# Peptides against a protein of PDB entry 4DOW: the designs that were tried, part 51

Target 1, 157 residues: chain A of PDB entry 4DOW
Amino acid sequence: TFSWVGRPLPNRKQFQQMYREICMKINDGSEIHIKVGQFVLIQGEDNKKPYVAKLIELFQNGAEVPPKKCARVQWFVRFLEIPVSKRHLLGRSPPAQEIFWYDCSDWDNKINVETIIGPVQVVALAPEEVIPVDQKSEETLFVKLSWNKKDFAPLPP

## One batch from the design tools (peptide; made by RFdiffusion4, then SolubleMPNN)

Design b2_p16_3_s3 (from b2_p16_3, 10 letters changed)
Fold by OpenDDE base, seed 4:
Structure b2_p16_3_s3 (fold): chain B 157 residues (1-157), chain A 16 residues (1-16)
Amino acid sequence: as target 1 above (157 residues)
Amino acid sequence: VKKDIEELEERFKKAL
């Protein structure tokens, strides 16, 4: 179950109500709060790893019947999601914890909040910074570069 | 409605 936290934010978009925070209630009754700007895991296909995304907007879409709780996201991609023929362009073998900022507009960036699995920690690093391999970083994902379907590039500012 | 905390934990592990 998902429910909005707080009052809707001022906006001029017809049929949309904007929010800063949403509450996810799981089966055991516990609650997880997720805010705009945080990173989340999105349900993947069967036998596939979850997608990674940054929450940009949380909104109720009144254009749908019934109204839907939605989010706009910035997508990230895993190395294994990049075509095999292009992986060599990275010039190195990335650790499993590395993801890439998806710099392309071909993916729909609107999701239903029901597809959110939960929050995840993502840390941006400079290209020369080393990804930690200690126990503290075991559950953290790291991003150094963007991927635009043609090549890798430095992260957007 | 999401699954219990145990299933959620497993999904987090699969993210890596």
Scores: peptide ipSAE 0.131, ipTM 0.777, DockQ to the pose 0.053
Fold by OpenDDE base, seed 2:
Structure b2_p16_3_s3 (fold): chain B 157 residues (1-157), chain A 16 residues (1-16)
Amino acid sequence: as target 1 above (157 residues)
Amino acid sequence: VKKDIEELEERFKKAL
């Protein structure tokens, strides 16, 4: 289950209550707190890897009946999500840990919080930096570039 | 909603 943590943030949106943090409670009673600005894994379709996203907003959508707990996200894309015909534009074979900032607005950036699998660590690196592959970074994803459906580009500093 | 930590970890592994 998901529940809001803390008081709603001041806003003037008619049908939305904004929050800074949400609690994901699992069946064993343990809780995982997720905050705006953190990175999360979003449930993928059957037989697909989870999506990666950065949480931009956490809000309750009061326009829905019943109200829904939602988030707005910045999407990332995995290399294998990029069309086969475009992958060569990267000019290299990326490690499995590399993801790309999705620099397009064609994807709906509103999600139901119930699709959140859990938090994930994402680290931004300069293009020349080597992605570390060690035990400590085993579950860490790395981003160097953006993808805008046409080409790859360096991330802004 | 995840049932337990084990299922969560399994999905995390699939993220790589």
Scores: peptide ipSAE 0.143, ipTM 0.784, DockQ to the pose 0.079; fails the geometry check
Fold by OpenDDE base, seed 3:
Structure b2_p16_3_s3 (fold): chain B 157 residues (1-157), chain A 16 residues (1-16)
Amino acid sequence: as target 1 above (157 residues)
Amino acid sequence: VKKDIEELEERFKKAL
């Protein structure tokens, strides 16, 4: 179950009410609060790893019938989501924890919040920084580069 | 709707 936290934020978009935070309640009654700016795991296809995204907007879309709780996201891609023919452009074998900022507009960045699995920690690193492989970083994903379907590039500021 | 903490933890592990 998903419910809005707090009052709607001021916005100029017709049929949309924007929010800063959403509450995900699981069946045992526990609650997880997720805010704009945090990173989340999004339900993937069968037998596929979840997608990774940064929440940039939370809103209720009143243009839909019935109204839907939605989010706009910045997508990240896993190395295995990059075409085989292009993976060599990275010039190295990335650790499993590395993801890439998806720098393209061809993907729909609107999701239903019900597809959110939960929060995840994503840490941005400089190219020269080593991705830690230790117990503390076991559940952390790391991003150094962007991917624009043509090449890898330094992260946007 | 997510069931419980255990299920969430399992899904989190699959993210890596």
Scores: peptide ipSAE 0.127, ipTM 0.777, DockQ to the pose 0.051
Fold by OpenDDE base, seed 1:
Structure b2_p16_3_s3 (fold): chain B 157 residues (1-157), chain A 16 residues (1-16)
Amino acid sequence: as target 1 above (157 residues)
Amino acid sequence: VKKDIEELEERFKKAL
């Protein structure tokens, strides 16, 4: 179960109420709170790893009947989501913890909050910084570069 | 979604 936390934020978008935070209640009654600006795992297709995304907006879409709890996200991509023919452009074999900022608008960035699995830690690194591969960083994802379906590039500012 | 927070965290580890 998902419920809004706090009062709606002021906005001028018709049929949309924006929020800063959402509460995810799980089976035993415990709660996980997720805020705009945090990173989340999104349910993937069958036999696929979850997607990684940064929450940009949380909103209730009143244009739908019934209203839907939604989010707008900035997508990240895993290396294995990049076409095989393009992977060589990275010039290296990335560690499993590395993800890439998806710098394209062709992928719908609106999701239903029901697809959120939970929060995840994502850390931005400079190109020359080494991605830690130890137990301390085992649950953290790292991003150095963007991917725009044509090539890799430095992270957006 | 998950039974408890511990189970959810375990799922996160598998997702990495």
Scores: peptide ipSAE 0.120, ipTM 0.764, DockQ to the pose 0.044

Design b2_p16_3_s4 (from b2_p16_3, 6 letters changed)
Fold by OpenDDE base, seed 3:
Structure b2_p16_3_s4 (fold): chain B 157 residues (1-157), chain A 16 residues (1-16)
Amino acid sequence: as target 1 above (157 residues)
Amino acid sequence: VEEDIKKLEERKKEAE
């Protein structure tokens, strides 16, 4: 279950109440608080790795009945999500921990918070920096480049 | 949730 934390933030959107933080309650009764600006894993198909996204906005969509808890996200893509015919453009075989900033607007960036699996750590690195591969930090994802469906590019500032 | 997952997957496939 998901519930808002704190009071709504000021915003100019008529049917949306924006929030800074949301609480995710897990089966064991524990709670995880997720804030705007954090990275999350989003449910994919069965037996598929979850999607990765950065939370840009948390909002309740009052235009729906009943109101729905939503998020606007910046998408990231895993290497295996890149079309096979384009993977060679990277010029290297990336580690499993590497993800790419999705630099296109063709994907809907609004999600239901119920699709959020949980938070994940994403670290931005310079191209020359080595991605650490150890068991202790295997859950950490790293981003160096963007992907715009045509080519890879330096990470946006 | 299931419907949202399906929609997301289909959208990504269509965008590729």
Scores: peptide ipSAE 0.112, ipTM 0.793, DockQ to the pose 0.785; fails the geometry check
Fold by OpenDDE base, seed 5:
Structure b2_p16_3_s4 (fold): chain B 157 residues (1-157), chain A 16 residues (1-16)
Amino acid sequence: as target 1 above (157 residues)
Amino acid sequence: VEEDIKKLEERKKEAE
């Protein structure tokens, strides 16, 4: 169950009420608050790892009946989501914790908040920085590069 | 939720 936290933010978009924060109620009754700017895991198919995204906007879509709780996201991609034919462009075998900033607009970046599994920690690193791999850091994802369907590129500062 | 997931998967596949 998802519910808005706080009052709608001022905006000029018709049929959209924007929010800063949403509350996710978990099965055990506990609550997790997720804010704009945080990273989340988004449910994929059963045989796939969850997708990673950064929340850009949280909004209620009033154009739908009933109104739908939505989010606009910046997508990240896991290495295995990159086409096999282009993986060699990375020039290295990335650790499982590495993700890539998806630098394309061809993917729908609007999601139903119900697809959010939970928050995740994403840390941006310089290309020369080593991704720490320890047992306790397996939950942290790291991003060094962007992927634009053609090539990898350094993240902008 | 399932429909949304399916839509997401389809769009990603089409984009690749």
Scores: peptide ipSAE 0.114, ipTM 0.796, DockQ to the pose 0.846
Fold by OpenDDE base, seed 1:
Structure b2_p16_3_s4 (fold): chain B 157 residues (1-157), chain A 16 residues (1-16)
Amino acid sequence: as target 1 above (157 residues)
Amino acid sequence: VEEDIKKLEERKKEAE
């Protein structure tokens, strides 16, 4: 169950009310609060790892009937989401904790908040920085590069 | 939720 936290933010879109924060109520009754600017895991296929995204906007879409709680996101991609024929362009075998900034606009960046599994920590690193490989857990993800369907590039500023 | 997941997967498959 998802609910808005706080008052709606001012905006000029006719059928959208924007928010800063949502509350996610989980199975044991506890609550997780997620804010704009945080990173989240998005549910994918049952046999695949969840997608990673940064929350850009949280809004209720009143244009839909009934209204839907939605988010706009910046997508990230895992290495295994890169086409096999182009993976060699990275020039290295990335650790499992590395993700890439998706630098294309061809993907729909609107999601329903119901697909959010929970928050995740994402840390931006310079290309020369070493990704700490955590043998215990993969709770923290790291991003160094962007992917634009053609090549890898330095992270956007 | 299942419908939303399906739509998301379809969009990504089409983009790749």
Scores: peptide ipSAE 0.114, ipTM 0.794, DockQ to the pose 0.916
Fold by OpenDDE base, seed 2:
Structure b2_p16_3_s4 (fold): chain B 157 residues (1-157), chain A 16 residues (1-16)
Amino acid sequence: as target 1 above (157 residues)
Amino acid sequence: VEEDIKKLEERKKEAE
């Protein structure tokens, strides 16, 4: 269950109400608050690892009936999501905790918040920095580079 | 939710 936290933010978009924060109530009854700017795991198919995204915008889409709680996101990709034929372009075998900034606009960046599994920690690192790998690969993810479907590039500061 | 997941997967497949 998802519910908005706080009052709607000012905006001029018809049918939309903007929010800063959303509350996610999980199975055990506990609540997790997720804010714009945080990173989240988004549900994929059963046998696939969840997708990783940064929340850019939280909004209720009143154009839909019933209204939908939505988010706009910046996508990240896991190494295994990159086409096999292109993986060699990285020039190294990345640790499981490395993800890449998706630097393309061809993907729909609007999601329903119901697809959010929960928050995740994403840490940006310089290329020369060593990824502190822990036993929980899904607990903390690291990003150094972007992927634009053609090549990898340094992440802009 | 399942429908949304399917849509997401389809979008990614089309983009790749």
Scores: peptide ipSAE 0.114, ipTM 0.792, DockQ to the pose 0.882

Design b2_p16_4_s1 (from b2_p16_4, 10 letters changed)
Fold by OpenDDE base, seed 3:
Structure b2_p16_4_s1 (fold): chain B 157 residues (1-157), chain A 16 residues (1-16)
Amino acid sequence: as target 1 above (157 residues)
Amino acid sequence: WFEKLKKEREKALSKF
C-alpha cells in the first residue's frame, strides 16, 4: 500500500496535488519512503526485469474517479530493451548492470505508484570508467550513455 | 540529476 508523506506542495495543475515523498508499506509491515529525485524499479511484463526510472513528480490525480496516486518519471532502458537491430551501435557487450538514459518522449512518463517495486541505486560513470561487476555492487545500476532510439550519446555534464 | 548520481557513486565506491 502507498500513502503520501507530508503536506502537499503548492498546486501547479488543476486537480493534481503534488508531493515530495510517498510511503510504501511492504508485506513484512516495514515502510520504505521514496522521494522525488530518487530512482525506482517499476514492474514490467511477467518474467522480465523491472523497468528503471527516476521520479520527477509525485501527484494525486483528482481528475480520475477514483483519484489515483501517480508519478512522472524519467525512464532508463536496459540493453535488452533496445531493439536488436540497434544494439550493435554500442560497439560493446555491456554488463547486466548497465542502463541507459532514455532520451525520447514517445514512452509515456506517467505511472501509477502501485507499479513501483522499490528503490534502486543508480550511479553515473564517465565513459572511461569501468563498471564494477562484483558481489558488492550486484544491486547497483550504472549509466554512462543516453539512448534516443537512433544512437547512443554521452551523458551531459 | 547528475550531482545526485555522483553522490551515489561515492557511496557505492565506499563499500568496496
Scores: peptide ipSAE 0.083, ipTM 0.735, DockQ to the pose 0.023
Fold by OpenDDE base, seed 5:
Structure b2_p16_4_s1 (fold): chain B 157 residues (1-157), chain A 16 residues (1-16)
Amino acid sequence: as target 1 above (157 residues)
Amino acid sequence: WFEKLKKEREKALSKF
């Protein structure tokens, strides 16, 4: 169950009420608050790992019937989401914790908040920095590069 | 915003 936290923000979009924060209620009744700017896991396809995204906007879409609680996101890609024929361009075997900034506009960046599994920690690293792979580090994802469907590149300035 | 993520690295990794 998802519910808005706080009052809607002023915006220029007629059918969209924007918010800063949303509350996710878990089965046991506990609550997790998620804010714009945080990273989340999004439910993936069958037998696939969840997608990773940064929340850009939280909004209620009043153009739909009934209105839907939505988010706009910046996508990240896992290495295994990159086509097999292009993976060699990385020039190394990345750890499972590495993700990549998706620098393309071909993916729909609008999601239903009900697809959010929960928050996740994402840390940006310099190219020379080593991704820690220990027991507790498995909970954290790391980003060094972007992927634009053609090649890997350094993160935007 | 990547600079923010870099600055938060030490804080985040201190949990481990």
Scores: peptide ipSAE 0.076, ipTM 0.731, DockQ to the pose 0.023
Fold by OpenDDE base, seed 1:
Structure b2_p16_4_s1 (fold): chain B 157 residues (1-157), chain A 16 residues (1-16)
Amino acid sequence: as target 1 above (157 residues)
Amino acid sequence: WFEKLKKEREKALSKF
C-alpha cells in the first residue's frame, strides 16, 4: 500500500498533483518513507535483478481513471542488462555492486509506484576509486560511468 | 549530478 505524505506541491501540469514523499506500507505493518531524490529498486521480470532508479518526481496522474500514483525516474542499468556484444567496451569485469547511469531517452521514465520494492543506497565514485566489497557495503551500489547504448563515458556532472 | 552524488557519498561512507 502506497499513500502520499504531506501537501501537494505547486505545479503547472494539467491533471497532475506533485508530492515530495510517499509512504510504503509493508505486509508486516512496517512503513518506509521514500522521498524525491532518493534511489529505489524497481520490480524486474522473471528471476532478473531489480532495476535501479533515482526518483525525480512523485505525482498523481489524474488523466487516468482511476488516478494513478506515479513516479518519474532517472534510470540506471546493471552490467548484465547491457547487450553481450557491447560489454567488452567497458574493458573490465565489474563487480556486482557497480551500476551505470543510463544516458538515453528511449526508456520510459514513468513508473507506477507499486513497482517500487524499496530504497537502496547509491554512491558515486571517481574512475580511479576502488569499489569496496566488504560486508558493510554489500547492499550499497556504486556508479562511475554512464552508458548511452553506444559506449561508456564519465559520469555526468 | 556527480557532485550531488559525491556529497551523499560522504554521508554514506561515514557509516563504514
Scores: peptide ipSAE 0.075, ipTM 0.724, DockQ to the pose 0.024
Fold by OpenDDE base, seed 2:
Structure b2_p16_4_s1 (fold): chain B 157 residues (1-157), chain A 16 residues (1-16)
Amino acid sequence: as target 1 above (157 residues)
Amino acid sequence: WFEKLKKEREKALSKF
């Protein structure tokens, strides 16, 4: 289950209450707090790895009945999410920990918070920097480039 | 958007 932490932030949107933080209550009863700006794993399709996203906004959508707890996100893509025919454009075989900034507007960036699996660590690296791949870093994802459905490019600011 | 990430990456990488 999910619950808001703190009071809603002031905003001008009629049907939207914005928040800074949300609390996830997981199966064992423990709680995880996730804040705007953090990275999360989003439930993928069956037998697929979770999606990766950065939380941009946390809000309650009052236009729905009942109101829905939602998030607006910046998407990332895993290499295996990129069409097979275009993967060669990277020019290298990326490690499994590499993800790419999704630089397109065609994806809906609104999600239901109930699709959030949990937080994940994402680290930005320069192109020449080596992605550390060991048992200590297996949970960390790394981003060097963006993907815009046509080609790979340097990261946006 | 990644400026903060770049600033924090050394800290993060030091954990490995």
Scores: peptide ipSAE 0.073, ipTM 0.724, DockQ to the pose 0.023

Design b2_p16_4_s2 (from b2_p16_4, 9 letters changed)
Fold by OpenDDE base, seed 3:
Structure b2_p16_4_s2 (fold): chain B 157 residues (1-157), chain A 16 residues (1-16)
Amino acid sequence: as target 1 above (157 residues)
Amino acid sequence: WEEELKERRKKALSKF
């Protein structure tokens, strides 16, 4: 169950109420608050790892019937989501915890908040920084580069 | 691959 936290933000978009924060109530009755700017895991294909995204906007889309609680996201991609033929462009075998900033606009960046599994920690690193690989858990993900379907590029400062 | 990935992601996101 998802519910808005706080009052709507000032917004000029018709039929959309913008929010800064949403509350996710999980099965045990506890609540997790997720804010714009945080990173989340999004439900992936069955038996596949969840997608990773950064929340850009949280909004209720009143144009839909019934209204939908939605988010606009910045996608990240896992290495295995990159075409096999282009993985060599990385020049290394990344650890499982490495993700890449998806620098393309061809993917739909609107999601229903119901697809959110929960928050995840994403840490941006400089290229020279070593990813502390934890083989026991993938709780923290790391990003060094962007992927634009053509090549990898350093993240801007 | 792009279309396949798009469809896969769309399918995953439409599950709910």
Scores: peptide ipSAE 0.072, ipTM 0.689, DockQ to the pose 0.841
Fold by OpenDDE base, seed 2:
Structure b2_p16_4_s2 (fold): chain B 157 residues (1-157), chain A 16 residues (1-16)
Amino acid sequence: as target 1 above (157 residues)
Amino acid sequence: WEEELKERRKKALSKF
């Protein structure tokens, strides 16, 4: 289950209450707090790896009945999400921990918070930096490049 | 394939 943390932030959107933080209560009863700006894993297709996203906004969508707890996200893509025919454009075999900034606006970037599996660490690296692939950071994802459905490009600011 | 990818993402998220 999910619940808002703190008071709603001032905003001018009629049907949206904005929040900075949300509390995720997991199965064992423990709670994880997730804030805007953090990275999360989003439930993917069955038997597929979860999606990766950065939280841009947390809001309650009052236009829905009942109101839904939602997030607006910046999407990332895993290498295996990229069509097979385009993967060669990277020019290298990326480690499993590498993800790519999705540099397109065609995807719906609003999600229900119920799709959030949990937080994840994402680290931005320069192209020349080596992605560490040791057991100590196996849960950390790394991003160097963007993907715009046509080609890979330097990471946007 | 682009539309298919979008649809897959949408479908996955619609389960919730």
Scores: peptide ipSAE 0.118, ipTM 0.759, DockQ to the pose 0.840
Fold by OpenDDE base, seed 4:
Structure b2_p16_4_s2 (fold): chain B 157 residues (1-157), chain A 16 residues (1-16)
Amino acid sequence: as target 1 above (157 residues)
Amino acid sequence: WEEELKERRKKALSKF
């Protein structure tokens, strides 16, 4: 169950009410608050790891009936989502915790908040910084580079 | 592959 936290933010979009925070109620009754700017895990396909995204906007879409709670996101890509034929362009074998900033607009960046599994920590690193290898692959994720479907590029600070 | 990945992501998100 998802519910808005606080009053809607001022905006001039006709059918959209924007928010800064949403409350996710888990099966045990506990609550997790997620804010714009945080990172989340999104439900993936069967037998695959969840997708990773940064929340850019939280809004209620009044153009739909019934109105739906939505988010606009910046997508990240796991290494295994990159085509096999292009993985060599990285020039190294990345740790399981590394993700890449998806630098394309061909994917729809609007999601239903119901697809959110929960929050996740994402840390941006310089290329020379070492990623600490952890046994838990989803505890903390790290991003150094962007992927634009053609090549990898340094991620600006 | 790229188009298939796009459709897979859309399909996964549409389950909800």
Scores: peptide ipSAE 0.083, ipTM 0.710, DockQ to the pose 0.902
Fold by OpenDDE base, seed 1:
Structure b2_p16_4_s2 (fold): chain B 157 residues (1-157), chain A 16 residues (1-16)
Amino acid sequence: as target 1 above (157 residues)
Amino acid sequence: WEEELKERRKKALSKF
């Protein structure tokens, strides 16, 4: 169950009410609050790791009937989501904790909030920084580079 | 492949 937290934010978008924070109620009764700007795990396909995204907007879309709680996100990609034929362009074998900023606009960046599994920590690193591969703490993900379907590039500012 | 991946992602996200 998802519910809005706080008052709606001013916006110019027709049919939309924007929010800063949403509350996710888990089956055990506990609650997790997620805010714009945080990173989340999103439900993937069967037997696949969840998608990773940064929340850009939280909004209720009144253009749909009934209105739906939605989010606009910046996508990240896992290495295994990159075509096999292009993985060599990275020039190395990344650790499982590394993700890449998806630098394309061809993917739909609108999601239903119900697809959110929970928050996740994402840390941006410089190319020279070593990813601390801690097998005991695979909770934190790291990003150094972007992927634009053609090549890898330094992380956007 | 890329287009197929996009469609898969879309389908996965539409389940909810």
Scores: peptide ipSAE 0.071, ipTM 0.689, DockQ to the pose 0.863

Design b2_p16_4_s3 (from b2_p16_4, 9 letters changed)
Fold by OpenDDE base, seed 5:
Structure b2_p16_4_s3 (fold): chain B 157 residues (1-157), chain A 16 residues (1-16)
Amino acid sequence: as target 1 above (157 residues)
Amino acid sequence: WFEELKKEREKALSKF
């Protein structure tokens, strides 16, 4: 169950009432608050790992019947989501915790908030920094590069 | 777009 937290922001688009924060209620009744700017896991396809995204907007879409609670996101991509024929361009075998900034606009960046599994920690590392692979690091994702469907590129300095 | 990723780095890595 999802519910808005706080009052709506000034309208940016017709029929889209914007918010800063949403509350996700878990089965046991506990609540998790998620804000614009945070990173989340999004429900994936069958037998696939969840998608990773940064929340850039939270809004209720009044153009739908009934109105839907939605978000706009910046996508990240997992290594295994990259076409097999292009993976060699990375030049190394990445750890499972590495993700890539998706630098394309071909993906729909609108989601239903009901697809949000929960928050996740994402941090950026310099190219020379090593991704830690210990017990506590298993739940943290790391990004060093972007992917634009043609090649990998360094993140801005 | 990447500033929050960098800002959270030290916080996150301090857990390890």
Scores: peptide ipSAE 0.122, ipTM 0.763, DockQ to the pose 0.024
Fold by OpenDDE base, seed 1:
Structure b2_p16_4_s3 (fold): chain B 157 residues (1-157), chain A 16 residues (1-16)
Amino acid sequence: as target 1 above (157 residues)
Amino acid sequence: WFEELKKEREKALSKF
């Protein structure tokens, strides 16, 4: 169950009410609050690992009947989501904790909030920095590069 | 957006 937290934010978009925060109620009764700007895991297909995204907007879409609770996101991509024929362009085998900033507009960046599994920690590292693989960092994801379906590139400053 | 990620890095790495 998802419910809005706080008052709607002013916006000029027809049929949309924007929010800063949403509450996710889990089966055990626990509640998790997720805010714009945070990173989340999104339900994947079959046995695939969840997608990773940054929340850009939280909004109720009144153009739908009934209205839908939605989010606009910035996608990240996992290495295994990159075509096999292009993985060699990275020049290394990344650890499982590494993700890549998806620098393309071909993916739909609108999601239903019900696809959100929960929050996740994502941090940026310089190309020279080592991704820590210890017990404390096991659930933390790290990003060094972007992927634009053509090549990998350093994150812009 | 990169600066935001760096801020999160500082928070995360402070736990290590």
Scores: peptide ipSAE 0.131, ipTM 0.770, DockQ to the pose 0.024
Fold by OpenDDE base, seed 4:
Structure b2_p16_4_s3 (fold): chain B 157 residues (1-157), chain A 16 residues (1-16)
Amino acid sequence: as target 1 above (157 residues)
Amino acid sequence: WFEELKKEREKALSKF
């Protein structure tokens, strides 16, 4: 169950009410608050790991009946989501915790909030910085590069 | 957005 936290933000978009925060109530009755700017895991397909995204906007879409709670996101991609024929362009075998900033607009960046599994920690690193892979680091994802469907590129300074 | 990612570094790396 998802519910808005606080009052809607001032905006002039017809049929859309924007919010800063949403409350996710999980199966045991506890609540998790998720805010714009945080990173989340999105439900994937069978036998696939969840997608990773940064929340850009939270809004209620009044153009639909009934109105739906939605989010606009910036996508990340896991290494295994990159086509097999392109993976060699990385020039190394990445650890399981590495993700890539998706620098393309071909993916729809609007999602239903009900697809959100929960929050996740994402950390940006310089190319020369080592990604820790110990037991304590398993919950954190790391990003060094962007992927634009053609090649990998360093993140902007 | 990239700066926001970098701000999490200190917090995350302190756990290792």
Scores: peptide ipSAE 0.132, ipTM 0.777, DockQ to the pose 0.024
Fold by OpenDDE base, seed 2:
Structure b2_p16_4_s3 (fold): chain B 157 residues (1-157), chain A 16 residues (1-16)
Amino acid sequence: as target 1 above (157 residues)
Amino acid sequence: WFEELKKEREKALSKF
């Protein structure tokens, strides 16, 4: 289950109450707090790895009945989410920990918070930096490039 | 948005 933490932030949107933080109550009864700006794993389709996203906004959508707890996100993509026919454009075989900034507006960036699996660590690296791939970094994801459905590009400054 | 990623880099990489 999910519950808001703190008071709603002032905003001008009629049907949105914005928040800075949300609390996830997980199966064992423990609670995890996730804030705007953090990275999360989003439930994928059956037998697919979770999606990766950065939380941009947390809000309650009052236009729905009942109101829904939602988030606006910046998407990342895993290499295997990129069409097979275009993967060669990377020019290398990325490690499993590499993800790419999704630089397109065609994806719906609104999600229901109930699709959030949990937090994840995402780290930006320069192109020449080596992605550490060991047991210690197993759960950390790294981003060097963006993907815009046509080509890979360096991350903006 | 990328600045946030960069800020976390040194912190995260220090763990390895």
Scores: peptide ipSAE 0.134, ipTM 0.778, DockQ to the pose 0.024

